# Ledger of designs, part 37: peptides against a protein of PDB entry 4PN1

Target 1, 261 residues: chain A of PDB entry 4PN1
Amino acid sequence: KIEMNFLNKPIVPDTTKVISNFLTHYLITEPVEHVEIEAKLGTLIDLETQNRFEFPVMNETILNPEFNLRTRFESDMTASEHKYLNEFLNQAFRDSQKPGRLPFAYKHTKQVDLFYETEDNSRDKIRVSKNQSDNQVLACVKKRRVADLFLYCPNDAFDIRISISDELPVSMPSGNQQPSLTRLKDRVGYVHQEIKIDLTKTTQNDPVYDTTERHELEVEFGNIADLRDRAQKAKDGMEAPLFRRVQLFMDNVRILRREHS

## One batch from the design tools (peptide; aimed at target 1 N64 L149)

Design b1_p19_5_s2 (made by RFdiffusion4, then SolubleMPNN; from b1_p19_5, 10 letters changed)
Fold by OpenDDE base, seed 5:
Structure b1_p19_5_s2 (fold): chain B 261 residues (1-261), chain A 19 residues (1-19)
Amino acid sequence: as target 1 above (261 residues)
Amino acid sequence: SSLPKEFYDEIDELIEKLL
């Protein structure tokens, strides 16, 4: 007979524990009311070299946020990489429709985000999101980035940023206020087991700067209420449900970050 | 403002029909 280990019990990867603790903090300990939790694929860039950051590790590792590594995170990829991921996810969608599988849900959305300065001139802008087809207001929020957790992934095409954000609903800007920035989003969204995977092509029109285009892939927890419940249970000493959900999330992220054109 | 170019999804219409 073969056993898993000398205790004959499954163990939790350290990465799962670290991320779970990180999430628990902002779900339970210092709870963010309108929390968004997402992972973005991108590149950790060394500010000195302007190349991908190099850390003396050989596999996926969470960087300690207490250290200033003089890096920036670029949540962007090439059009070809983005296309490849789209094709990959389309195939995954098709395969999931087969008997015995849990199916993906799919949604294609085109929206425009209008950014407005706040009256207090805070760094956080008000974002009004509208459906591009009928100009219906989808949301009006003030998004605050609360915390980031960076994963350096030397063996994969992308590094990862996990972000905690607060999307506070706010009143619409006054009619005389002009947007400081507009952003057009073409988004293809896939949902599997309440994990949201979005491919987004963003075209940003700045009054001062040239139009920029970005290609992003984000993975988001689709059921925050459930996640918060799991985090509370973890805080109360029952960690397994949270670990399972975080593991699922991270496995999906790991699958995606390995794919490239 | 210029509208974004269509996304890369080659089976968008097909998927919509399956939903």
Scores: peptide ipSAE 0.031, ipTM 0.635, DockQ to the pose 0.013
OpenDDE base, seeds 1, 2, 3, 4: peptide ipSAE 0.016, 0.018, 0.024, 0.027; ipTM 0.430, 0.393, 0.578, 0.588

Design b1_p19_5_s3 (made by RFdiffusion4, then SolubleMPNN; from b1_p19_5, 9 letters changed)
Fold by OpenDDE base, seed 2:
Structure b1_p19_5_s3 (fold): chain B 261 residues (1-261), chain A 19 residues (1-19)
Amino acid sequence: as target 1 above (261 residues)
Amino acid sequence: MSLPKSFYEEIDELIKKLL
């Protein structure tokens, strides 16, 4: 008979615990009401060199947010990388439709995001999202970044930022207000077991600069209510459901960040 | 403003058939 270890009990990876605690804080301890939790693929850039930061570690490492590492996170990739990931996810979608698998859901959305200044001149802009085809209002929110957790991934093409955001629903801006910024978003979304994987092409027109495109891949918890329930259970001493959900999320992230052309 | 041609549009018809 083979046992898992000398206790013959499952052990939770430290990464899973750290992330679970991070999530629990903003789900339960200091709860964000309209929370969005996503991981973005990108690069930790050294502000001094403008190159990818190099840490003296050999594998996936969560960076301590208490340290000023003089880094920025660039949540962007090349069009080629984005195309490759799209093809990869398309194949994963196809394979998941086979008997014995749990199928992906797929959705393609094209939207326009209009950003408006607030009356109080707060840093947080009001974002009005409209469907590009019929101008139907999809959302009107004030999005605030609450916290970030960075994972340095030296063996992979991308580093990871896990972000906690608050998407506060707000009233539509007055019809007399002009948007300060307009962004076009072309997004394909893949959902598997309530984990949402989005590829997004963002086009921004600048009056001074030429049109810029940004290519992003994000992984999001699609069922926040369930996640909050799991986090509450974890606070109450039952951690396993939360750990399992975080592990699933991180495994999907790990798959994606390992893929490269 | 028109959206630039996307890689996504090339696969949309195939994906719709698989759904």
Scores: peptide ipSAE 0.143, ipTM 0.741, DockQ to the pose 0.013
OpenDDE base, seeds 1, 3, 4, 5: peptide ipSAE 0.011, 0.141, 0.106, 0.127; ipTM 0.386, 0.728, 0.709, 0.735

Design b1_p19_5_s4 (made by RFdiffusion4, then SolubleMPNN; from b1_p19_5, 9 letters changed)
Fold by OpenDDE base, seed 3:
Structure b1_p19_5_s4 (fold): chain B 261 residues (1-261), chain A 19 residues (1-19)
Amino acid sequence: as target 1 above (261 residues)
Amino acid sequence: MSLPKEFYDEIDELIKKQL
């Protein structure tokens, strides 16, 4: 008979604990009311070289936010990489429809985002999202970035940013106000076990500058209420449910960041 | 302003064919 280890029990990776504590802080300790929690694929750029940073580590590493590492995070990839990930996720979708598997759900959305300045001159803009097909309002929100956690992944195609945001529903801007920025979004969304995976192509037209296009992949916790419940249980001494959910989330992220064209 | 080019998506096409 083979055992897992000398205790014959599962062990929680240190990465899972660190991320779980980070999430618990903004779910329970200093709770964000309308919290959004997502991981984006991208690249940690060294501000001195303008290339991908080279940290003296050999595997996935959570960076300490208390240190200024003189980096920026670029949440973007090439069109080729984005296409490859789309094909990869499409295959994963097909395979999940087979007997004995939990199926993906799928949705394709075309959206326009209109950004407005706030009446109080806040740094946070109001975003009005509309469906491109019928111009119906999907959402009107004020989004505030609360915190970031960065993972350097030297063996993979991408680094990771985990972000905590507050997405506050707000009233529509006054009818006479013009948007300061307009973005078009083409998004394909995959949902598996309440984890959302979105591939988004964003187009921004500027009258002065050339049209810019961004390609993003994000992984999001689809059930915040359940996650908050798990985090509360963790604060009360039962950590296993939270660890399992964070492990699932991170394993999905790890699969995706290894893929490349 | 022109809409962005649609994603290449085989699943989107498959779903449309099943309808």
Scores: peptide ipSAE 0.115, ipTM 0.688, DockQ to the pose 0.013
OpenDDE base, seeds 1, 2, 4, 5: peptide ipSAE 0.010, 0.085, 0.078, 0.032; ipTM 0.369, 0.690, 0.669, 0.612

Design b1_p19_6 (made by RFdiffusion4)
Pose (drawn by RFdiffusion4):
Structure b1_p19_6 (pose): chain A 256 residues (1-205, 211-261), chain P 19 residues (1-19)
Amino acid sequence: KIEMNFLNKPIVPDTTKVISNFLTHYLITEPVEHVEIEAKLGTLIDLETQNRFEFPVMNETILNPEFNLRTRFESDMTASEHKYLNEFLNQAFRDSQKPGRLPFAYKHTKQVDLFYETEDNSRDKIRVSKNQSDNQVLACVKKRRVADLFLYCPNDAFDIRISISDELPVSMPSGNQQPSLTRLKDRVGYVHQEIKIDLTKTTQNTTERHELEVEFGNIADLRDRAQKAKDGMEAPLFRRVQLFMDNVRILRREHS
Amino acid sequence: SVYEGVFTEEDKKLLFNPP
């Protein structure tokens, strides 16, 4: 017989607790009506060296946003790094279809992105996405970035950015208006337990941009867990962000 | 600040603080 600790009850990892606080704030305390919560793989770039951020730590660590660390985030990866993750996810996809497993879901989207500027002093963009096939509109949203949280991961090829955005559905722009940006997007979507794993390849109308993003697919349920956490029963919220971060961690450690 | 009230004093001890 073996116990996990001298209490024999599970304990919350420090990171899971902190991220739960970050998510509960923008879900409950200062709520965002149309919230998107996603984490992207990429690289933390030191502004002076223009290389990867160096920090005297040995494990995944959350950076305090109240400190100026002179850094920016590159949400980009090579084509090989993108293909490697594609193969790994495909293999993980088929293995989930086997007996005893909770299966993956799949959705491949070939669409066009149209970005517009706003009439306000804000730096928000109005995004219009259309099918590359029939050109029917998939979405028309005004997107505002609310908060970011950066995880430096010295043991891995990637760092993590947790972004909280606000995607408000809005009406279509006028025809007599030039889009600020137009690009193709090849999004390969995997879904497991309502956690979305998106593998995106955007083509600038040339420059290519390869990304991997992981987002909560069921916000309404997550908001409910955040409410219970604020009221004391915080176990379901913890179990949720633990699953999210563990998925993000698995994809982060996958590299040649 | 956009991060006002997001973190308690105990949480801030779990975060990175520069010397």

Design b1_p19_6_s1 (made by RFdiffusion4, then SolubleMPNN; from b1_p19_6, 8 letters changed)
Fold by OpenDDE base, seed 1:
Structure b1_p19_6_s1 (fold): chain B 261 residues (1-261), chain A 19 residues (1-19)
Amino acid sequence: as target 1 above (261 residues)
Amino acid sequence: SRFAGVFSEEELKLLYQPP
């Protein structure tokens, strides 16, 4: 007979608890109304060396936001890495269609984002998102970054930034306003058990800096209402549902950040 | 046109292949 431990009960990893508490704060304690919660794959860069930062840890570590470590996060990867992840996710999609599995959903979108200055000169720009093929307006929002949680992952290809954002729906800019910035987004989205995985190629044209291209991978909680419900239950003393959902999310992130070309 | 905030299909270089 085998038992899990001397209590014969599941134990929750500390990482899961820390992230769960972080999410609970912005879901319940100081609730963000139109919350978006996503993890981006990227690299923690040392501002002094401009290389990947080296922390004195040997595994996945959540950095304490109270300490300024003189880092920046680059949410980008090479085209080769991005292509590899696309192929990897395509294979995962195919495998999930087999009998006995829960299937992925897949969607390919081409989007244009137009950024406008606000009348009140607020720091956050208005983003109008349109379908590139028919110019249909998909969204008009002001996105505010609320909080970040950084994970240093010394054994993996990527570090992680978990971000809390507020995507406030707003009215369309006046017809006389010109966009200050335009971005093209080519995105493939994979959804499994209400976790969204997006590969996004972003192209930005600038008359001064020429055309820049970024390759991003994002993992997002696809059911915020359910997550908020789980967080509320956690506040009420039932933590297991939240921990399970956070564990699922993080396991998907962990799979992806280990993959590289 | 690329500076006018409207892009054509030709300007969208697709990287991704579907499953």
Scores: peptide ipSAE 0.078, ipTM 0.508, DockQ to the pose 0.014
OpenDDE base, seeds 2, 3, 4, 5: peptide ipSAE 0.044, 0.047, 0.006, 0.075; ipTM 0.502, 0.552, 0.301, 0.445; seed 2 fails the geometry check

Design b1_p19_6_s2 (made by RFdiffusion4, then SolubleMPNN; from b1_p19_6, 8 letters changed)
Fold by OpenDDE base, seed 5:
Structure b1_p19_6_s2 (fold): chain B 261 residues (1-261), chain A 19 residues (1-19)
Amino acid sequence: as target 1 above (261 residues)
Amino acid sequence: SRFKGVFSEEELKLLYRPP
């Protein structure tokens, strides 16, 4: 018989605890009603050097948000990196279709996001999302970034930003209002065990600035209701279900950021 | 930071292949 440790009980990695607490705060303590929780692969940039941020650590490290490290996060990658991840995920998809595995789901979508200024000139714009093929309205929301948690990953090609957002449903802008910004999104989505993995090419058309393109990889919790339930249980003293779900999420993120590293 | 360089349209078209 083999035991896990001298107590023969599971031990939770500190990273899992920190992230779980972070999520619990915005799921339960100060609950965001229409919460989106996603991790983006990117790069922490040192504002002084304009190079990748360097911190005196040797592995994955959650940065303390209380400290201003004079950094920005670039949620972007090269087209080659994006292509590699697409091929990698395609292979993972194929492998998951084999007997005895839990299969991936796949979806390719193209949408247009139209951004409108609010009447109160608030920082939060109204986003109208439409399907590119038939111009059907998919959503109309004000998305507010609530909180970020940054992971510095010195051994990998990417750093990570975990973001909490509030996607408040709102009424459509008036017919006379013109969008201030448009974004074309070409997205391939992979779903495994209710974790969403999206590769997105975003083309931004700005009337003032030149067209810009981004290549992003996002990992999102696909079942917020379940996650909220797990967080509530954790708050009530049963932490294991939440820890397991966060661990699954982070393992998927870790797999992805290690590829092409 | 990672070097992005300049990618051709042909390279970009190779993205988003189905499984």
Scores: peptide ipSAE 0.038, ipTM 0.421, DockQ to the pose 0.015
OpenDDE base, seeds 1, 2, 3, 4: peptide ipSAE 0.000, 0.024, 0.036, 0.035; ipTM 0.254, 0.499, 0.421, 0.414; seeds 1, 3 fail the geometry check

Design b1_p19_6_s3 (made by RFdiffusion4, then SolubleMPNN; from b1_p19_6, 7 letters changed)
Fold by OpenDDE base, seed 1:
Structure b1_p19_6_s3 (fold): chain B 261 residues (1-261), chain A 19 residues (1-19)
Amino acid sequence: as target 1 above (261 residues)
Amino acid sequence: SRFKGVFSEEEKKLLYQPP
C-alpha cells in the first residue's frame, strides 16, 4: 500500500495558503464591499535597471508586501503574445465543448471607458463604460485599488499581480462635465467554472504621446459571493473549500503564464 | 490593519523553535 505522505492526508501548498490568507483579509477581516479580485499577467520591472526584476529564487514566489523592492508592474504583452494566447484559449474553448467536459462560455465586447474627475477632487476618477455599438451605459463606478500581491515567476513568460479593488457604484457625472480620458476596449472573455479570463486590447489617445495600444490578460474570480462564503468558512476553521477554489484559480493562472509565442 | 503576512510574530517564534 502506498500513502501520499507520512500523514496520509492531502497537503496544501504554501502558495495556496498565503494567497488564501491575503484574500480572506479583504473579504472578511477588513471587508471590501464591492470587491473585485483579479490576476494580471505582466512583468515586474526593476526601477534601477528598467529591466525585468531579478530575485535569487528558482520558482514561483510571492513577494512580501512589507518590503520595498523598488519595482513597478507592467500589465502588458506584445501583440504576438496576445494573439497566441487568444488562439490557445480558442482551442481550449473548443476542447471544452466535447462530451464529458465542462464547457467554456465566450463573449466578445467592445466598449468605451470615459474617465471623469470627482466632485470631491479625489484621486480616484469616475469611470463610465459604454457599449461602442449603441452607447448604452454598462457601468458607472469609482474604482479604488486596495491591495496588490505580486508573484515573481522566473520560469514563465509572465509575472503575476493579484489585485484587490473596490468598484463603488456612483451616480453619472453631470452633463456639463467633459471626460479627462477616453479608452477604447476590445475584450474577449472566456468563463470556465466561474473563473473569468479576459483578453483586452486597449487603445488610448494621448495628446502628448502617440496613440498607444495595450494588450492585457486578466483572470478574475467570477463568483465573489461564493468566494466570500468560502473565506468565512475558512475563518471558522473549515479551510478546504477556500483552498480548493484558490488552487483552481492559480492553476488557471499558471497555465496561462506558461504560454508564449 | 493591512495584510502583513501569514504568521504573527508570536507564531514565528513558535515555528522557529527547534524540536
Scores: peptide ipSAE 0.073, ipTM 0.499, DockQ to the pose 0.205
OpenDDE base, seeds 2, 3, 4, 5: peptide ipSAE 0.070, 0.070, 0.037, 0.028; ipTM 0.361, 0.489, 0.479, 0.356

Design b1_p19_6_s4 (made by RFdiffusion4, then SolubleMPNN; from b1_p19_6, 7 letters changed)
Fold by OpenDDE base, seed 5:
Parts: structure tokens; C-alpha cells; sequence
Structure b1_p19_6_s4 (fold): chain B 261 residues (1-261), chain A 19 residues (1-19)
């Protein structure tokens, strides 16, 4: 007979534990009221070389946020990479519709984001999101970045930033205010087991700078209430439900970041 | 990029085809 280990019990990967603790802090310990939790694919850039940073590690590793590593995170990819991932996810969608599988849901949306300065001149802008087709207001929020956790992934095409944000609903800006920035977002979204995977092409129209286009992939927890419940249970000593959910999330991220790399 | 040059410009214009 073969056993898993000398205790014959499953163990939790260290990465899962670290991320779970990180999430628990902002779900339970210092709870963010309107929390958004997402992972973005991108590249950790060395500020000195402007190339991908090289850390003395051989596999996926979470960077300690207490250290200033003189890096920036670029949440972007090429159009070709973005298209490939779109095709990959389309195939995954189709395969999931087969009997015996849990199906993906799919949605294609086009929206415009209008950014406004706040009256107090805070760094956080007000974002008004509208449906591009009918100009229907979808949301008006003040998004605050609360915390980031960076994963360096030397064996994959992309590094990862996990972000905690607070999306505070706010009143619409006054009619006399002009947006300081506009973004057109063309987004395809895939949902599987309440994990949201979005491919977004963003066209930014800046009054001063040239129009820029970015291609982003983000993975988000789709059920925050459930996640918060799991985190509370973890604080109470029952960690398994949280670990399972975080593991699912990270496995989806890993599939995407390593695809054909 | 590992995928640079894989797709033509025409193909890149066809992003987000439905599944």
C-alpha cells in the first residue's frame, strides 16, 4: 500500500498558505468593505535595466512586500499573446460544455470608463463605467488599491500580481466636471466555478499623451461572500475550505500563465 | 514574446471571436 506521506494525510502547498493568510487579513482582520481580489498576468520589471527582473529562485515564489526590490509591474502582453489566450479559453469553453463537465459561462462586453478628479484632489479618481452600446451607467466607484502580492514565475511567460482593492460606490460627479481620462474596454469574460477570467483590450485616450492600447488578463474571485465565509472559518481553525478555494484560484492562474511556455 | 509574429495583422483584428 502506498500512502501520501508518513502521516497519510494531504498537505497544503506553502504558496496556498501564504496567499490564504494574505486574503484573510483583508477579508477578516482588517476587512475591506467592497473588496475586489484579482490576479493579473504581467511582468516584474527591474527599474534599472528595464528588463524582467531576475531573482535567485527556480520556481514560482511570492516576493516579500517588506523589501523594496526596485521593480514595477507591467500588466500587459502583446496582441498575439492575448489572441492566443482568447483562442485557448474559447476551446476550454467548448470542452466544458460536454457531458460530465462543469460549463463555462461567457460574456462579451464593451464599456467606457470615465475618470474624474476628486474634490479633495486625492490620488484615487472616481471612475464612471458606461455600457458603450447604450451609454447606460454600470458603476460609479472610487477604487483604492489596498495591497499587492507579487509572484515571480521564472518558468512561465508571465509573473503575477494579486491585488486587493476597495471599490467604494460614490455619487456621480457633477455635470460641470470633465473627465481627466477615458478608457475604452473591450472585454471577454469567462466564468468557471465562480472564478472570473477576463481578457481586456483597453484603449486609453489621454488629453496630453498619445492613445495607448493594453492587453490584460485578469483572474478574479467571483464570490466574495463565500470567500469571506471561508476565511472566517479559517480564522476559527477550519482552514481546509479556504485552502481549497485558493488552490482552485491559483491553479487557474497557473494554467493561464504557463500555457505553451 | 513567444507569440510575436504568429498571427497576421488581419488575424489580430479578429480578437474576441465567440466560442
Amino acid sequence: as target 1 above (261 residues)
Amino acid sequence: SRFEGVFSEEELKLLYQPP
Scores: peptide ipSAE 0.115, ipTM 0.758, DockQ to the pose 0.014
OpenDDE base, seeds 1, 2, 3, 4: peptide ipSAE 0.060, 0.041, 0.055, 0.024; ipTM 0.728, 0.574, 0.726, 0.487; seeds 3, 4 fail the geometry check

Design b1_p19_7 (made by RFdiffusion4)
Pose (drawn by RFdiffusion4):
Structure b1_p19_7 (pose): chain A 256 residues (1-205, 211-261), chain P 19 residues (1-19)
Amino acid sequence: KIEMNFLNKPIVPDTTKVISNFLTHYLITEPVEHVEIEAKLGTLIDLETQNRFEFPVMNETILNPEFNLRTRFESDMTASEHKYLNEFLNQAFRDSQKPGRLPFAYKHTKQVDLFYETEDNSRDKIRVSKNQSDNQVLACVKKRRVADLFLYCPNDAFDIRISISDELPVSMPSGNQQPSLTRLKDRVGYVHQEIKIDLTKTTQNTTERHELEVEFGNIADLRDRAQKAKDGMEAPLFRRVQLFMDNVRILRREHS
Amino acid sequence: SWIEESKNSSNFKTVEEAL
């Protein structure tokens, strides 16, 4: 017989607790009506060296946003790194279809992105996405970035950015208006336990941009867990962000 | 705020001591 600790009850990892606080704040305390919560793989770039961020730590660590660390985030990866993750996810996809497993869901989207500027002093963009096939509109949203949280991962090829955005559905722009940006997007979507894993390849109308993103697929349920956590019963919220971060961690460690 | 609630976390203390 073996116990996990001298208390024999599970304890919350420090990172899971902190991220739960970050998510509860923008879900409950200062709520965002149309919230998107996603984490992107990429690289933390030191502004002076223009290389990967160097920090005297040996494990995955959350950076305090109240400090100026002179850093930016490159949400990009090579074509090989993108293909390598594609193969790994495909293999993980088929293995989930076997007996005893909770299966993956799949959705492949070939669409066009149209970005517009706003009439306000804000730096928000109005995004219009259409099918490349029939050109029917998939979405028309005004997107505002609310908060970011950066995880430096010295043991891995990737760092993590947790973004909280606000996607408000808005009406279509006028025809007599030039879009600020137009590009193709090849999004390969995997879904497991309502956690979305998106593998995106955007083509600039040339420059290609390969990304991997992991986002909560069921916000309404997550908001409910955040409410219970604020009221004392915080176990379901912890179990949720633990699953999210562990998925993000598996994909982060996958590299040649 | 969530930063004030997390002020005594191991991550934030590690970042402050490293600096």

Design b1_p19_7_s1 (made by RFdiffusion4, then SolubleMPNN; from b1_p19_7, 6 letters changed)
Fold by OpenDDE base, seed 5:
Structure b1_p19_7_s1 (fold): chain B 261 residues (1-261), chain A 19 residues (1-19)
Amino acid sequence: as target 1 above (261 residues)
Amino acid sequence: SWLEENRNSRHFKLVEEAL
């Protein structure tokens, strides 16, 4: 007989615990009302070298936000990497439709995001999202970035940024306001066990800059109410439900950041 | 802060002990 350890009991990984603490704070302690929690694949860039940041570690590491490492996070990948991930997820979707599996859901969305300056000239812009096909307003929000957690992943193609955002619903900008920025989004979305995986091709038209194209992959908690409930239970001493959900989320992220052509 | 909360939670736990 083989046992998992000398106690023969499962252990909570440090990464799971740290992320759980991070989430619990913004779910329960200082609750963000309209919280969005997502992980984006990208690259930590060293501002001094303009290359991928190098930290003296050999595996997945949560960077301590108390230290300014003079980095930026580039949430982008090549078109070929994006295509590979799309094909990979398509196959995963197909495999999940088999008997005995939990199925993926799939959605393809094309939208336009219009960004408007606020009256107070705050850094937070109002985003109006519309469906490209019928111009129906999907959302009008003021998105505020609340906190970030960065994972340096030296063995993988991508580093990870986990972000907490507040998507505050706001009234539509006045008809006399012009958008400062327009962004076209072609998004393919996969949902498995209420975890959303989105591949997004973004085309941005900037009056000052040339048209830029970005390829992004994001993983999002699809059931915030459930997550908040789990976080509350964790604060009350029952941490296992939260740990399980965070572990699931991170395992999905780990799969995706390792897959590349 | 969440950092303080994290530091205060630095201890070994088994999954079953988190129930």
Scores: peptide ipSAE 0.414, ipTM 0.831, DockQ to the pose 0.178
OpenDDE base, seeds 1, 2, 3, 4: peptide ipSAE 0.356, 0.363, 0.098, 0.030; ipTM 0.677, 0.794, 0.576, 0.552; seed 3 fails the geometry check

Design b1_p19_7_s2 (made by RFdiffusion4, then SolubleMPNN; from b1_p19_7, 5 letters changed)
Fold by OpenDDE base, seed 3:
Structure b1_p19_7_s2 (fold): chain B 261 residues (1-261), chain A 19 residues (1-19)
Amino acid sequence: as target 1 above (261 residues)
Amino acid sequence: SWLEENKNSKHFKLVEEAL
């Protein structure tokens, strides 16, 4: 008989514990009311070299935010990489429809985001999202970025930023207010076991600058209420449910960051 | 509990950037 280790019990990686603690802080300790929790694929750029950051580690590593590493995170990829990931996810979707698997759900959305300045001159803009086909209002929110956690991934195509945001529903801007910025979003969304994976192509028309296009992949916790319940249980001494959920999330992220054209 | 032992650990960076 083979056992998994000398205790014959599952163990929890340090990465899972660190991320679980990070999430618990903003779910329970200093709770964000309308919390969004997502991981984005991108590149850690060294500000000195303007190239991908090089750190003296050989595998996935959570960066300590107490150290100023003089980096920035670029949440973007090439059109070719984005297309490859879309094809990869389409195949994963098809395979999940087979008997004995848990199926993906799929949704394709095209929306326009209109950004408005707030009356109080807050740095946070109001975002009005509308469906491109019928101009129906999908959401009106004020989004605030609360915290980031960065993972350096030297063996993979992408580094990772895990972000905590507060997405506050707000009233529509006054009818006389003009948007300061307009963005078109073409998004394909995949949901598996309440983990949401979005491929987004964003087009921004600037009257001064040429049209810019961004290609993003994000992985999001689709059930915040369940995650908050798990985090509360973890704080009360039952950590296993939270660890399992974070492990699932991170395994999906790890699959995606290894894929490239 | 590991979480209780590390409740004051700084595993995050505060940011003000919104999209």
Scores: peptide ipSAE 0.096, ipTM 0.439, DockQ to the pose 0.092
OpenDDE base, seeds 1, 2, 4, 5: peptide ipSAE 0.000, 0.007, 0.006, 0.028; ipTM 0.292, 0.311, 0.321, 0.412

Design b1_p19_7_s3 (made by RFdiffusion4, then SolubleMPNN; from b1_p19_7, 7 letters changed)
Fold by OpenDDE base, seed 4:
Structure b1_p19_7_s3 (fold): chain B 261 residues (1-261), chain A 19 residues (1-19)
Amino acid sequence: as target 1 above (261 residues)
Amino acid sequence: SWLELNKNSYHFKLVEKAL
């Protein structure tokens, strides 16, 4: 007979506790009202070398945000990497349809985002999102990124940025206002246990610059109300439900960041 | 809880970026 450890009880990884604390802050302590919580796959780039950042650690490491490491995060990947991840997720989808598994849901969406300047000349732009097929308005928001948490992953294909954003619903721009920027999004979405995994091709048309294309993979908490409830329970002394949900989220992220073409 | 005990242990950089 074997046991988990000398207490014969599961333990919570330190990374889970740190991330849980980070999320709890913006869910409960200083709550963001219309919060979006996502992890993006990408690369931490050293601003001095313009290469992938090198830190003296040998495994997954949450970077302390109090330190200026002179890095930027690139959330883009190659078309080949993006294609590989799409094929990988398609196979995971198929396997999840088998008896005894919890199935993925799948959705393909084509969206156009129109960006408008605000009357107050604030830095925040209004984003109007529409379905490309029928021009139906999906959302009109001002999105502000509130906080980032970076994971340096030296053994994996990608580093991770976990972001807290506020998507504030706002009124539509005046009918005479022209968008300053338009973006086309071709998104393939997978949902498993209310964790969303999106592969997105973004095309930006600039009248002055050439068309640019970006390939992104993001993992998002699909049930914020449940997550907020779990975070509140953690504040009240029952941490296990929050830890379990964060562990699930991070395990999915860990699977994806290990995959490469 | 650990979360309550460590609520002020980490300071996160706030970002003001429009998306």
Scores: peptide ipSAE 0.043, ipTM 0.516, DockQ to the pose 0.089
OpenDDE base, seeds 1, 2, 3, 5: peptide ipSAE 0.036, 0.032, 0.033, 0.025; ipTM 0.506, 0.444, 0.511, 0.451; seed 5 fails the geometry check

